# Peptides against a protein of PDB entry 6FBK: the designs that were tried, part 43

Target 1, 90 residues: chain A of PDB entry 6FBK
Amino acid sequence: EDTGVRVELAEEDHGRKSTIALRLWVEDPKKLKGKPKDNGAIEFTFDLEKETPDEVAQEMIESGFFHESDVKIVAKSIRDRVALIQWRRE

## One batch from the design tools (peptide; made by RFdiffusion4, then SolubleMPNN)

Design b2_p19_6_s1 (from b2_p19_6, 7 letters changed)
Fold by OpenDDE base, seed 5:
Structure b2_p19_6_s1 (fold): chain B 90 residues (1-90), chain A 19 residues (1-19)
Amino acid sequence: as target 1 above (90 residues)
Amino acid sequence: SEEERRERLRRKFKVLPKP
């Protein structure tokens, strides 16, 4: 499902590290319940072994990037991308 | 602490300029 939030690799993944660099931005703000800030993409490192999409999404809300009501949609967007990356590594 | 957490989050998420 299209969450309206896009997540992509910020750098090429060689499958050697447990961490990946991601870039996240809003493509369709109408799919979000809240009104996110109108800024550029957010880049961050995601630890495949230590972090979860839900935790990172919550951290983004606490940082003020998204409304609390959109935590699940943000988490889903991260989860879906991470899953694809992990499947590709196999 | 909450203050340390906020500082960590500021370093974790880098906001790029909107094109």
Scores: peptide ipSAE 0.717, ipTM 0.923, DockQ to the pose 0.780
Fold by OpenDDE base, seed 4:
Structure b2_p19_6_s1 (fold): chain B 90 residues (1-90), chain A 19 residues (1-19)
Amino acid sequence: as target 1 above (90 residues)
Amino acid sequence: SEEERRERLRRKFKVLPKP
C-alpha cells in the first residue's frame, strides 16, 4: 500500500551492521491526515535489533515532523522498508 | 529529563535541505 511517505537507505547495506541509515520524506501529502512540515528528507539511523518502527515514528511525532494522527502511517512506511531490507539480507 | 530527550531527538533526526 502506498502510504505517501517514502523511506530509502541513505547508505549501501552490506548486511554486516545491526544499524542502517535511512532517509524519510513525504512524497504525497494528500495521504496524510495532518499537515507535515514542508522540508527536506529526514535522515536517521535505525537499530534493527533495538528499535521498532512504531517507536521511531512516535519520536518523529514528538519532534514535530508529523501530526499525531499520522503516527501509524509513518510507522508503516518505516516497517515496510525495514522488512524489505531484512529480507534481502537473508 | 525532557530536555535531555529533546536534545537526543534533535541529534537523531537530521533534516536535509529541501531540494
Scores: peptide ipSAE 0.717, ipTM 0.923, DockQ to the pose 0.809
Fold by OpenDDE base, seed 3:
Structure b2_p19_6_s1 (fold): chain B 90 residues (1-90), chain A 19 residues (1-19)
Amino acid sequence: as target 1 above (90 residues)
Amino acid sequence: SEEERRERLRRKFKVLPKP
């Protein structure tokens, strides 16, 4: 399902590190319940072994990027991309 | 602490300029 939130690799993944650089931004704000900040993409490192999409999404909420009501949709966006990356690594 | 957490989060998420 299209969450309206896009997540992409910020760097080429060679499958050598347990961490990946991601870039996340809103493509369709009407898919979100809250009103996200009108800024550019958010770039961050995601540790495949230590972090979870839900925890990172919550951190984004605490940082003020999204409304608390959208934590799950943000988490799903991250999860879906991470899953795809891991699939390609196998 | 809460302050330490906020500082960590500020360093974790880098906001790029909007096109």
Scores: peptide ipSAE 0.716, ipTM 0.923, DockQ to the pose 0.785
Fold by OpenDDE base, seed 1:
Structure b2_p19_6_s1 (fold): chain B 90 residues (1-90), chain A 19 residues (1-19)
Amino acid sequence: as target 1 above (90 residues)
Amino acid sequence: SEEERRERLRRKFKVLPKP
């Protein structure tokens, strides 16, 4: 499902590290309930073994990037990308 | 502390300039 939030690898993944570099940005703000900050993409490291999409999404809310009502849509965006990356590693 | 947490999150999430 198109969440309006895009998540991509910030660097090539060779499947060697337990962490990956991700880049997240809003493509369609109309899909969000709140109004996100008008800034560029957000780059961050995601630990495949220790972090969860929901926790990272919550941290983004705390950081003020998104409205609390959009935590699930942001989490889904991260989850879907992470799952795809994990599947490609198999 | 809350400030320490905020600082950690600021370092974790790097905002890139808009194209």
Scores: peptide ipSAE 0.717, ipTM 0.923, DockQ to the pose 0.801

Design b2_p19_6_s2 (from b2_p19_6, 7 letters changed)
Fold by OpenDDE base, seed 3:
Structure b2_p19_6_s2 (fold): chain B 90 residues (1-90), chain A 19 residues (1-19)
Amino acid sequence: as target 1 above (90 residues)
Amino acid sequence: MEEERKKRLAEKFKVLPKP
């Protein structure tokens, strides 16, 4: 489903590392319950072995990027992208 | 410490300029 939050690889994935660089940004703010900061894309490293989409989403809320009511939609956006990346590695 | 966590998160998430 379209969450209104877009997540893409910030670098080419050669399937060699356990970490990936991701870029996340709001594409459709109307799909969020809260009002996120009007920022550019957020770039960050995601550890495929140690981190979870829910934990990273929670960290983004703590950082003030999103409202607490949108933690699940942000987590879903990350999860869906990570799943696609992992499937492509197979 | 909570402040150390905030510093870690600030380093983790890099905000790029809006195009």
Scores: peptide ipSAE 0.697, ipTM 0.912, DockQ to the pose 0.800
Fold by OpenDDE base, seed 2:
Structure b2_p19_6_s2 (fold): chain B 90 residues (1-90), chain A 19 residues (1-19)
Amino acid sequence: as target 1 above (90 residues)
Amino acid sequence: MEEERKKRLAEKFKVLPKP
């Protein structure tokens, strides 16, 4: 499912550490209910053991990057990418 | 506490310039 939000690795993943650097940006703004800020990608570290996509998405909204109505779509975007990364580590 | 959280989040999420 295309969320309109893209998430990619911001660094090469060697599958060794529990944290990964991610880069997230809006690829298709019309997929979102709110109107996100027209800025560049958001780069952040995601702890695979301690953090969840939902929590991080909520933090992004609190930071003002997205409307509260888009928390689930943002979380899904992160979740889907994280799942792929973890799959490739196996 | 709220200010500390706000600062933490600001440091956590780095906004890159648009290409």
Scores: peptide ipSAE 0.697, ipTM 0.912, DockQ to the pose 0.809
Fold by OpenDDE base, seed 1:
Structure b2_p19_6_s2 (fold): chain B 90 residues (1-90), chain A 19 residues (1-19)
Amino acid sequence: as target 1 above (90 residues)
Amino acid sequence: MEEERKKRLAEKFKVLPKP
């Protein structure tokens, strides 16, 4: 499913650390219910052992990047990328 | 404190310049 939100690695993943650097940005704003801030990509570290896509998405809402109605869409975008990274590490 | 939480989140999420 295309969420309209893209998430990619901000650095090369060698599969050694429990943390990864991610970059997230809106590719198609019409896919979202709310109106996200019109800024560049957001870079952040994601702890594969301690954090969850849902919690990080909620933090982004609190930061004002997205409307609360889009928390699940943002979380899914992060989850899908994280899952792919995890699978490639196996 | 809400203010400190906002500061922490602001440091966590780095916004890159929009092209």
Scores: peptide ipSAE 0.697, ipTM 0.912, DockQ to the pose 0.774
Fold by OpenDDE base, seed 4:
Structure b2_p19_6_s2 (fold): chain B 90 residues (1-90), chain A 19 residues (1-19)
Amino acid sequence: as target 1 above (90 residues)
Amino acid sequence: MEEERKKRLAEKFKVLPKP
């Protein structure tokens, strides 16, 4: 349940746009199988209508931020935050 | 194209400096 990866809103969500700005970073590297880059937070826009957590996670792996073995844990962290945001919009 | 994809992803994900 605790992925060790934190995802937060990078901007206030007024529930009007289909896109949201997110910030993602590793809080507990021990939860990951691979060793991610020692970067700061990663900011990106997530399209609630067009994108999926799995696709975005895969793109992060392709970008070299995480090891391929951690794609699912990264996707889960994004999914959980996105779901929470959508629930708050209702 | 692989190069176009790399460029797109580089623009999509902005790495902030570590605190």
Scores: peptide ipSAE 0.697, ipTM 0.912, DockQ to the pose 0.796

Design b2_p19_6_s3 (from b2_p19_6, 7 letters changed)
Fold by OpenDDE base, seed 4:
Structure b2_p19_6_s3 (fold): chain B 90 residues (1-90), chain A 19 residues (1-19)
Amino acid sequence: as target 1 above (90 residues)
Amino acid sequence: KEEERKARLKAKFKVTPKP
């Protein structure tokens, strides 16, 4: 399902590190229940061994980027991209 | 501490122009 939130690699992934650099932004705001407070892209490092999409999504809500009602859709967008990256590493 | 957590999160997420 299209979450309306896009997540891409912010840097090339050589498959050597346990961390990846990601960029996340809203592509279709109609898919969200709340209104994002920012209109930019959020860049961050994701630790494949220590972090989870749900935890990072919750941190984004706490940071004020998204409404609490959209935590799951944000988490899904991160999860889907991370899974794709991991599949490509194998 | 809540203030430390907020500072950590602020440093973790950087806003840039959309691609």
Scores: peptide ipSAE 0.719, ipTM 0.915, DockQ to the pose 0.930
Fold by OpenDDE base, seed 1:
Structure b2_p19_6_s3 (fold): chain B 90 residues (1-90), chain A 19 residues (1-19)
Amino acid sequence: as target 1 above (90 residues)
Amino acid sequence: KEEERKARLKAKFKVTPKP
């Protein structure tokens, strides 16, 4: 399902590191309950072994990027992309 | 510390123009 939030690799993934560089931004703000404070893309490193989409999404909320009511939408967008990246790895 | 946490999160997330 389309969350209205897009997540892509910010750097090429060669499957050698336990971390990946991601870029996240809102494509359809109507799908969010709150209003994002910024209209840019958020770049960050995601540790595949130590972090979870839910924890990172919560950190984004705490940083003021999204309203707390949208934490699950943001988490899902990250989760879906991370899963896809992991599936493409061997 | 909350102040320290905010600083860490601010450094963790970098805002750039949308692709």
Scores: peptide ipSAE 0.719, ipTM 0.915, DockQ to the pose 0.919
Fold by OpenDDE base, seed 3:
Structure b2_p19_6_s3 (fold): chain B 90 residues (1-90), chain A 19 residues (1-19)
Amino acid sequence: as target 1 above (90 residues)
Amino acid sequence: KEEERKARLKAKFKVTPKP
């Protein structure tokens, strides 16, 4: 499902580290229930062993990037991208 | 501490122009 939130690698992944650099931004704001605070891309490191998409999404809400009602859609966007990256590493 | 958590989150997420 297209969440309207896009997540991409911010750096090339050589499959050597347990962390990856991600960039996340809103591509289709109509699919969000709330209105995002800013119109930029959020860059962050994601630890494949220690972090979960739900936890990181919640942190983004706490930081004011998204409305609390959109936590699951944000988490799904991260989860889907992380899954693709993991599958590509195989 | 809540304030320390907020500081950590501020450092964790960096806003840049959309690709």
Scores: peptide ipSAE 0.718, ipTM 0.914, DockQ to the pose 0.916
Fold by OpenDDE base, seed 5:
Structure b2_p19_6_s3 (fold): chain B 90 residues (1-90), chain A 19 residues (1-19)
Amino acid sequence: as target 1 above (90 residues)
Amino acid sequence: KEEERKARLKAKFKVTPKP
């Protein structure tokens, strides 16, 4: 299902590091329950060994990027992209 | 503790123009 939140690699992934650079932004705000305060893309490093999509999503909410009611949809968008990246690394 | 966490999160996420 389309979450309305897009997550892409911010840098080329050579599959050498346990971390990846991601860029996340809202593509379809209608899919979110709340209205994001920011209109930009969020760039961040995701540690494949230490972090989880849920934890990072929660941190984004705490940072004020999304409403708490959208934590799961944000987490899903990150999870789906991370899973795809890990799949391609195999 | 809370201030340290906020500082860490502020440094973790960078806002840039949408692609």
Scores: peptide ipSAE 0.719, ipTM 0.915, DockQ to the pose 0.909

Design b2_p19_6_s4 (from b2_p19_6, 8 letters changed)
Fold by OpenDDE base, seed 2:
Structure b2_p19_6_s4 (fold): chain B 90 residues (1-90), chain A 19 residues (1-19)
Amino acid sequence: as target 1 above (90 residues)
Amino acid sequence: SEKERKEKLAKKFKVTPKP
């Protein structure tokens, strides 16, 4: 399902590191319940071994990027992209 | 601490222009 939140690699992934650089932004705000405070892209490192999409999403909420009601939507967007990246690494 | 955590989060996430 299209979450309205887009997540992509911020850097080329050579499949060597346990971390990846991601960029996340709202593509369709209509699919979110809340209104994000920023209209930019959030860049961050995601540790494939230590972090989970839910945890990172919660951190984004705590940072004020998204409304609490959208935590699962944000988490799903991260999860879906991370899964694709991991599949491509195989 | 919560303060330290929030400071870490502020450094973890960088806002840039949308692609």
Scores: peptide ipSAE 0.695, ipTM 0.908, DockQ to the pose 0.927
Fold by OpenDDE base, seed 5:
Structure b2_p19_6_s4 (fold): chain B 90 residues (1-90), chain A 19 residues (1-19)
Amino acid sequence: as target 1 above (90 residues)
Amino acid sequence: SEKERKEKLAKKFKVTPKP
């Protein structure tokens, strides 16, 4: 299902590092329960071995990017992209 | 501490224009 939150690689992934650079932004705000304060893209490094989509989503909430009611949808968007990247690495 | 965590999170996420 389309979460309305888009997540893409911010840098080319050569499949050599345990970390990836991601860029996340809201594409369809109607899919979210809350209203994001920022209208930009969030760039961050995701550690494939140490971090989880749920934890990173929670950190984004704490940072004020999204409302707590949208933590799961944000986590799903990250999870789906990370899974796709990992599948392509194999 | 909560303060330290907030400071680290501020450095972790960088806001840029949407592509």
Scores: peptide ipSAE 0.695, ipTM 0.908, DockQ to the pose 0.917
Fold by OpenDDE base, seed 3:
Structure b2_p19_6_s4 (fold): chain B 90 residues (1-90), chain A 19 residues (1-19)
Amino acid sequence: as target 1 above (90 residues)
Amino acid sequence: SEKERKEKLAKKFKVTPKP
């Protein structure tokens, strides 16, 4: 399902590190219940071994990027992209 | 502390222009 939130690699992934650089932004704000304050892309490092999409999404909520009601949408967008990256590494 | 957590989160996430 299209979450309206897009997540892409911020750097080329050579499959050598346990961490990846991601960029996340809102592509379709109508899919969100809240209204994000920022209109930019959020860049961050994601540790494939230590972090979960739900935890990172919650951190984004705490940082004020998204409304608490959209935590699952944000988490899903991260999860879906991470899964694709993992599949490409195989 | 909560303050330190917020500071850490501020360093973790960087806002840049949309691609």
Scores: peptide ipSAE 0.694, ipTM 0.908, DockQ to the pose 0.920
Fold by OpenDDE base, seed 4:
Structure b2_p19_6_s4 (fold): chain B 90 residues (1-90), chain A 19 residues (1-19)
Amino acid sequence: as target 1 above (90 residues)
Amino acid sequence: SEKERKEKLAKKFKVTPKP
């Protein structure tokens, strides 16, 4: 499903580290229930062993990037990208 | 503390121009 939120690698992944650099931004705001307070891309490190998409999404809401009603759609966006990255590492 | 958490989150997420 198209979440309207895009997540991409911010750095080349050589498959050697347990962490990856990601960049997340809103591509289609109509897919969100709330209105994001920022119109930029959010860059962050994601620990494949210690973090979960849901926890990181909650942290983004707490940081004020998204409305609480959109936590699950943000989490899904991260989850889907992380899954693709992990599959490519195998 | 909540203050420490907010500061940590501010460092964790960096806003940059959209690609």
Scores: peptide ipSAE 0.694, ipTM 0.908, DockQ to the pose 0.927

Design b2_p19_7_s1 (from b2_p19_7, 7 letters changed)
Fold by OpenDDE base, seed 5:
Structure b2_p19_7_s1 (fold): chain B 90 residues (1-90), chain A 19 residues (1-19)
Amino acid sequence: as target 1 above (90 residues)
Amino acid sequence: MPRYRLIRSETSFSVERIE
């Protein structure tokens, strides 16, 4: 499935930390909302034990970076990558 | 089409154009 959203590891995963660095790309600028800006923040982190893809996606929408209609697409993209990472850790 | 990277800080999100 081509969602137009890609999520990859931004660091090597040694299976030691519950927190992982992820990188999210949007291929279609129309998926972005509002007036996005770069504030020099660090890479996207995700806590495998404390966070869920749906909650993180919702947080991104609430921050105004995605349309609410795309929340499930964003969540799915994160979920698929996280699931793959967790699978590889098993 | 240009591509964008979403960056998450401790308290906010931002975007960076990468293409």
Scores: peptide ipSAE 0.081, ipTM 0.609, DockQ to the pose 0.160
Fold by OpenDDE base, seed 4:
Structure b2_p19_7_s1 (fold): chain B 90 residues (1-90), chain A 19 residues (1-19)
Amino acid sequence: as target 1 above (90 residues)
Amino acid sequence: MPRYRLIRSETSFSVERIE
């Protein structure tokens, strides 16, 4: 499922740290039910061992980046990227 | 395109605009 939300590594991943730097932005706003605050990119770190995509997405909504109705779309986008990163490490 | 940084801790979070 194409969420229209893009998540990429903001740094090169050497597979050594449990924490990774990510960047998230909306490529297709039509895929969201609510409009984002603006179309800016969000940089954030993610601990592969301790944090969850849902919790990070919720914090982004609470920060005003996205409408609450789009929390699951944002979470899925983060989850999908994190999964790819973990698979590459194995 | 603006750029933001979401800084998260165990008990709170904050947002910085970096561009």
Scores: peptide ipSAE 0.627, ipTM 0.915, DockQ to the pose 0.901
Fold by OpenDDE base, seed 2:
Structure b2_p19_7_s1 (fold): chain B 90 residues (1-90), chain A 19 residues (1-19)
Amino acid sequence: as target 1 above (90 residues)
Amino acid sequence: MPRYRLIRSETSFSVERIE
């Protein structure tokens, strides 16, 4: 499912660290229920062992980047990218 | 395009605009 939100590695992943650097931005605003803060990108680190996409998404909502109604779509975008990264590490 | 950094700790979080 195309969420309209892109999440990419902000650095090369050598599969050695439990923490990865990610970048998230809106590619298709009409996929969101609410209007995002702007069309900028959000950089953040993600601990593959300790953090969850839902928690990070909630923090982005509380920061005002997205409307509360879009927390799940943002979380899904992060989850899908994280899963892909983990699969590639195997 | 503006760029932000979401900085998180175990107890809090903050946002920094970097561009």
Scores: peptide ipSAE 0.682, ipTM 0.928, DockQ to the pose 0.864
Fold by OpenDDE base, seed 3:
Structure b2_p19_7_s1 (fold): chain B 90 residues (1-90), chain A 19 residues (1-19)
Amino acid sequence: as target 1 above (90 residues)
Amino acid sequence: MPRYRLIRSETSFSVERIE
């Protein structure tokens, strides 16, 4: 599934810590709120043990980074990447 | 739930967790 939102590791994962650095970018600049639309990439940390993709996505919307209509797409993109990382660790 | 702050850099955006 192509959601138009990509999430990848922003660091090498050795499978030793619960917090990982992620990079998220949107293919459509209209999905990023704010004046600067020449840069669609966001880097952030995610705690594999404490946080959920839905909660993180919701906070991003509430903080004004994305439109409310895209919250589920953002959450799914994070979820898919997190699941892949966990599968590789186990 | 954690809150995030958008940090602008020269070539990218980053989000900082606010505790």
Scores: peptide ipSAE 0.212, ipTM 0.723, DockQ to the pose 0.068

Design b2_p19_7_s2 (from b2_p19_7, 6 letters changed)
Fold by OpenDDE base, seed 3:
Structure b2_p19_7_s2 (fold): chain B 90 residues (1-90), chain A 19 residues (1-19)
Amino acid sequence: as target 1 above (90 residues)
Amino acid sequence: MPRYRLNRTETSFSVERIE
């Protein structure tokens, strides 16, 4: 499902670490319920073993990047990319 | 166009503008 939010690896993944670097940005703002407060890319680390996409999404909301109504769609975009990365590691 | 880094720890987080 196209969330309108793009998430990519910010570094090459060699499958050696549980922590990965990601980059997230809005590709299609029309897919969001609210308007993002800024049109920028967000880099962040994600621990594949300890963290959840929902936690990161909530932090982004609290940081003012997205409207609270879009927390779930942001979380989904992260989840989908993380799942893809994990599948590639197998 | 602008770039940010969401610095995350187990207990806190902060935002850094890097571009």
Scores: peptide ipSAE 0.761, ipTM 0.944, DockQ to the pose 0.903
Fold by OpenDDE base, seed 2:
Structure b2_p19_7_s2 (fold): chain B 90 residues (1-90), chain A 19 residues (1-19)
Amino acid sequence: as target 1 above (90 residues)
Amino acid sequence: MPRYRLNRTETSFSVERIE
């Protein structure tokens, strides 16, 4: 499902570290229930072994980037990209 | 297009505007 939120690697992944650098931004704001703070991109690190997409999404909400009603769609966007990265590492 | 960095630690987080 297209969430309207894009998540990409911010750096090349060599499949060595458990931590990856990601970049997230809104591609289609119409898919969101609320209005995002800005039309910018958010860079962040993600530990594949210790962290969850839901945790990061919650932090983004608390930071004011997204409305609380969009926490699940943001989390899904991160989850889908993380899963893809993990699959490519195999 | 502005760019932000979500700086995350084990116990807290903060936002930095890069551009």
Scores: peptide ipSAE 0.760, ipTM 0.944, DockQ to the pose 0.877
Fold by OpenDDE base, seed 1:
Structure b2_p19_7_s2 (fold): chain B 90 residues (1-90), chain A 19 residues (1-19)
Amino acid sequence: as target 1 above (90 residues)
Amino acid sequence: MPRYRLNRTETSFSVERIE
């Protein structure tokens, strides 16, 4: 499913550590219910073993990047990218 | 595009604009 939110690695992943650097931005704002902030890109770290996409999405909403009604779509975009990274590591 | 960094710890988070 195309969420309209893009998530990519912000650094090369050598598969050595549980933390990765990601970059997230809105590619198609029409897919969101609310209006995102500034059309900017957000860089963040993610611990593949300890953290969840839902937690990060909630933090982004509390930071003012997204409307609360879009928490699930943001979380899904992170989840989908994280899954791809984990599958590639196997 | 502006760029932000979401600085995250176990108990807190903050936002930094880097571009």
Scores: peptide ipSAE 0.761, ipTM 0.945, DockQ to the pose 0.911
Fold by OpenDDE base, seed 5:
Structure b2_p19_7_s2 (fold): chain B 90 residues (1-90), chain A 19 residues (1-19)
Amino acid sequence: as target 1 above (90 residues)
Amino acid sequence: MPRYRLNRTETSFSVERIE
Protein backbone atom coordinates (compact mmCIF):
# COMPACT_ATOMS: atom_id res chain seq x y z
CA GLU B 1 0.00 0.00 0.00
CA ASP B 2 1.14 3.53 -0.84
CA THR B 3 2.00 5.33 2.38
CA GLY B 4 2.85 8.57 0.62
CA VAL B 5 6.32 8.32 2.14
CA ARG B 6 9.24 7.23 -0.02
CA VAL B 7 12.22 5.36 1.34
CA GLU B 8 15.17 4.49 -0.87
CA LEU B 9 18.75 3.36 -0.52
CA ALA B 10 21.09 6.33 -0.20
CA GLU B 11 24.00 4.15 -1.31
CA GLU B 12 24.48 0.86 -3.10
CA ASP B 13 23.76 -2.24 -1.06
CA HIS B 14 26.31 -4.97 -1.64
CA GLY B 15 24.72 -7.20 0.97
CA ARG B 16 27.90 -7.26 3.01
CA LYS B 17 26.98 -5.06 5.95
CA SER B 18 24.15 -5.24 8.44
CA THR B 19 23.93 -1.44 8.25
CA ILE B 20 22.38 0.33 5.27
CA ALA B 21 22.04 4.00 4.35
CA LEU B 22 18.51 5.19 3.60
CA ARG B 23 16.82 8.37 2.43
CA LEU B 24 13.24 9.21 3.33
CA TRP B 25 10.92 11.95 2.05
CA VAL B 26 7.23 12.71 1.64
CA GLU B 27 5.91 12.08 -1.84
CA ASP B 28 2.20 12.56 -1.12
CA PRO B 29 1.51 14.66 1.97
CA LYS B 30 -2.21 13.97 1.67
CA LYS B 31 -1.57 10.44 2.89
CA LEU B 32 -0.39 11.83 6.22
CA LYS B 33 -2.67 12.98 9.02
CA GLY B 34 -0.40 15.80 10.08
CA LYS B 35 1.80 18.24 8.23
CA PRO B 36 5.41 17.23 7.64
CA LYS B 37 8.16 19.67 8.64
CA ASP B 38 9.42 21.18 5.38
CA ASN B 39 9.35 18.68 2.52
CA GLY B 40 12.94 17.74 3.21
CA ALA B 41 14.71 14.47 2.63
CA ILE B 42 16.10 12.65 5.63
CA GLU B 43 19.22 10.51 5.40
CA PHE B 44 19.85 7.93 8.08
CA THR B 45 21.54 4.61 8.73
CA PHE B 46 19.64 1.50 9.71
CA ASP B 47 21.00 -1.68 11.27
CA LEU B 48 19.06 -4.59 9.78
CA GLU B 49 19.87 -6.82 12.73
CA LYS B 50 19.54 -4.54 15.74
CA GLU B 51 17.06 -1.77 14.97
CA THR B 52 13.35 -1.48 14.27
CA PRO B 53 11.42 0.82 11.92
CA ASP B 54 9.23 1.91 14.82
CA GLU B 55 12.22 3.18 16.78
CA VAL B 56 13.51 5.21 13.85
CA ALA B 57 10.05 6.63 13.20
CA GLN B 58 9.81 7.72 16.83
CA GLU B 59 13.14 9.49 16.54
CA MET B 60 11.92 11.33 13.44
CA ILE B 61 8.79 12.46 15.26
CA GLU B 62 10.81 13.64 18.24
CA SER B 63 13.09 15.49 15.82
CA GLY B 64 10.04 17.35 14.53
CA PHE B 65 9.91 15.91 11.03
CA PHE B 66 6.44 14.43 11.39
CA HIS B 67 3.36 14.71 13.55
CA GLU B 68 3.01 12.11 16.28
CA SER B 69 -0.15 10.80 14.65
CA ASP B 70 1.90 9.65 11.67
CA VAL B 71 4.46 7.55 13.52
CA LYS B 72 2.93 4.29 12.33
CA ILE B 73 2.72 5.27 8.68
CA VAL B 74 6.34 6.44 8.78
CA ALA B 75 7.38 3.22 10.46
CA LYS B 76 5.47 1.23 7.84
CA SER B 77 7.23 3.01 5.00
CA ILE B 78 10.60 2.17 6.51
CA ARG B 79 9.54 -1.40 7.27
CA ASP B 80 8.33 -2.00 3.73
CA ARG B 81 11.59 -0.79 2.22
CA VAL B 82 13.71 -2.71 4.70
CA ALA B 83 11.75 -5.89 4.02
CA LEU B 84 12.24 -5.42 0.29
CA ILE B 85 15.97 -4.95 0.77
CA GLN B 86 16.17 -8.05 2.93
CA TRP B 87 14.22 -10.06 0.37
CA ARG B 88 16.61 -8.93 -2.36
CA ARG B 89 19.53 -10.10 -0.26
CA GLU B 90 18.15 -13.67 -0.25
CA MET A 1 14.39 20.43 -1.27
CA PRO A 2 16.33 20.64 1.96
CA ARG A 3 18.32 17.66 3.12
CA TYR A 4 18.82 16.45 6.65
CA ARG A 5 20.84 13.77 8.31
CA LEU A 6 19.45 11.97 11.31
CA ASN A 7 22.55 11.07 13.27
CA ARG A 8 21.75 8.05 15.38
CA THR A 9 23.71 6.43 18.16
CA GLU A 10 22.84 3.66 20.56
CA THR A 11 21.63 6.10 23.20
CA SER A 12 20.80 9.32 21.37
CA PHE A 13 20.04 11.04 18.08
CA SER A 14 20.44 14.47 16.51
CA VAL A 15 19.59 16.28 13.31
CA GLU A 16 22.00 17.93 10.92
CA ARG A 17 20.93 20.01 7.95
CA ILE A 18 23.19 19.25 5.03
CA GLU A 19 21.41 21.23 2.33
Scores: peptide ipSAE 0.761, ipTM 0.945, DockQ to the pose 0.909

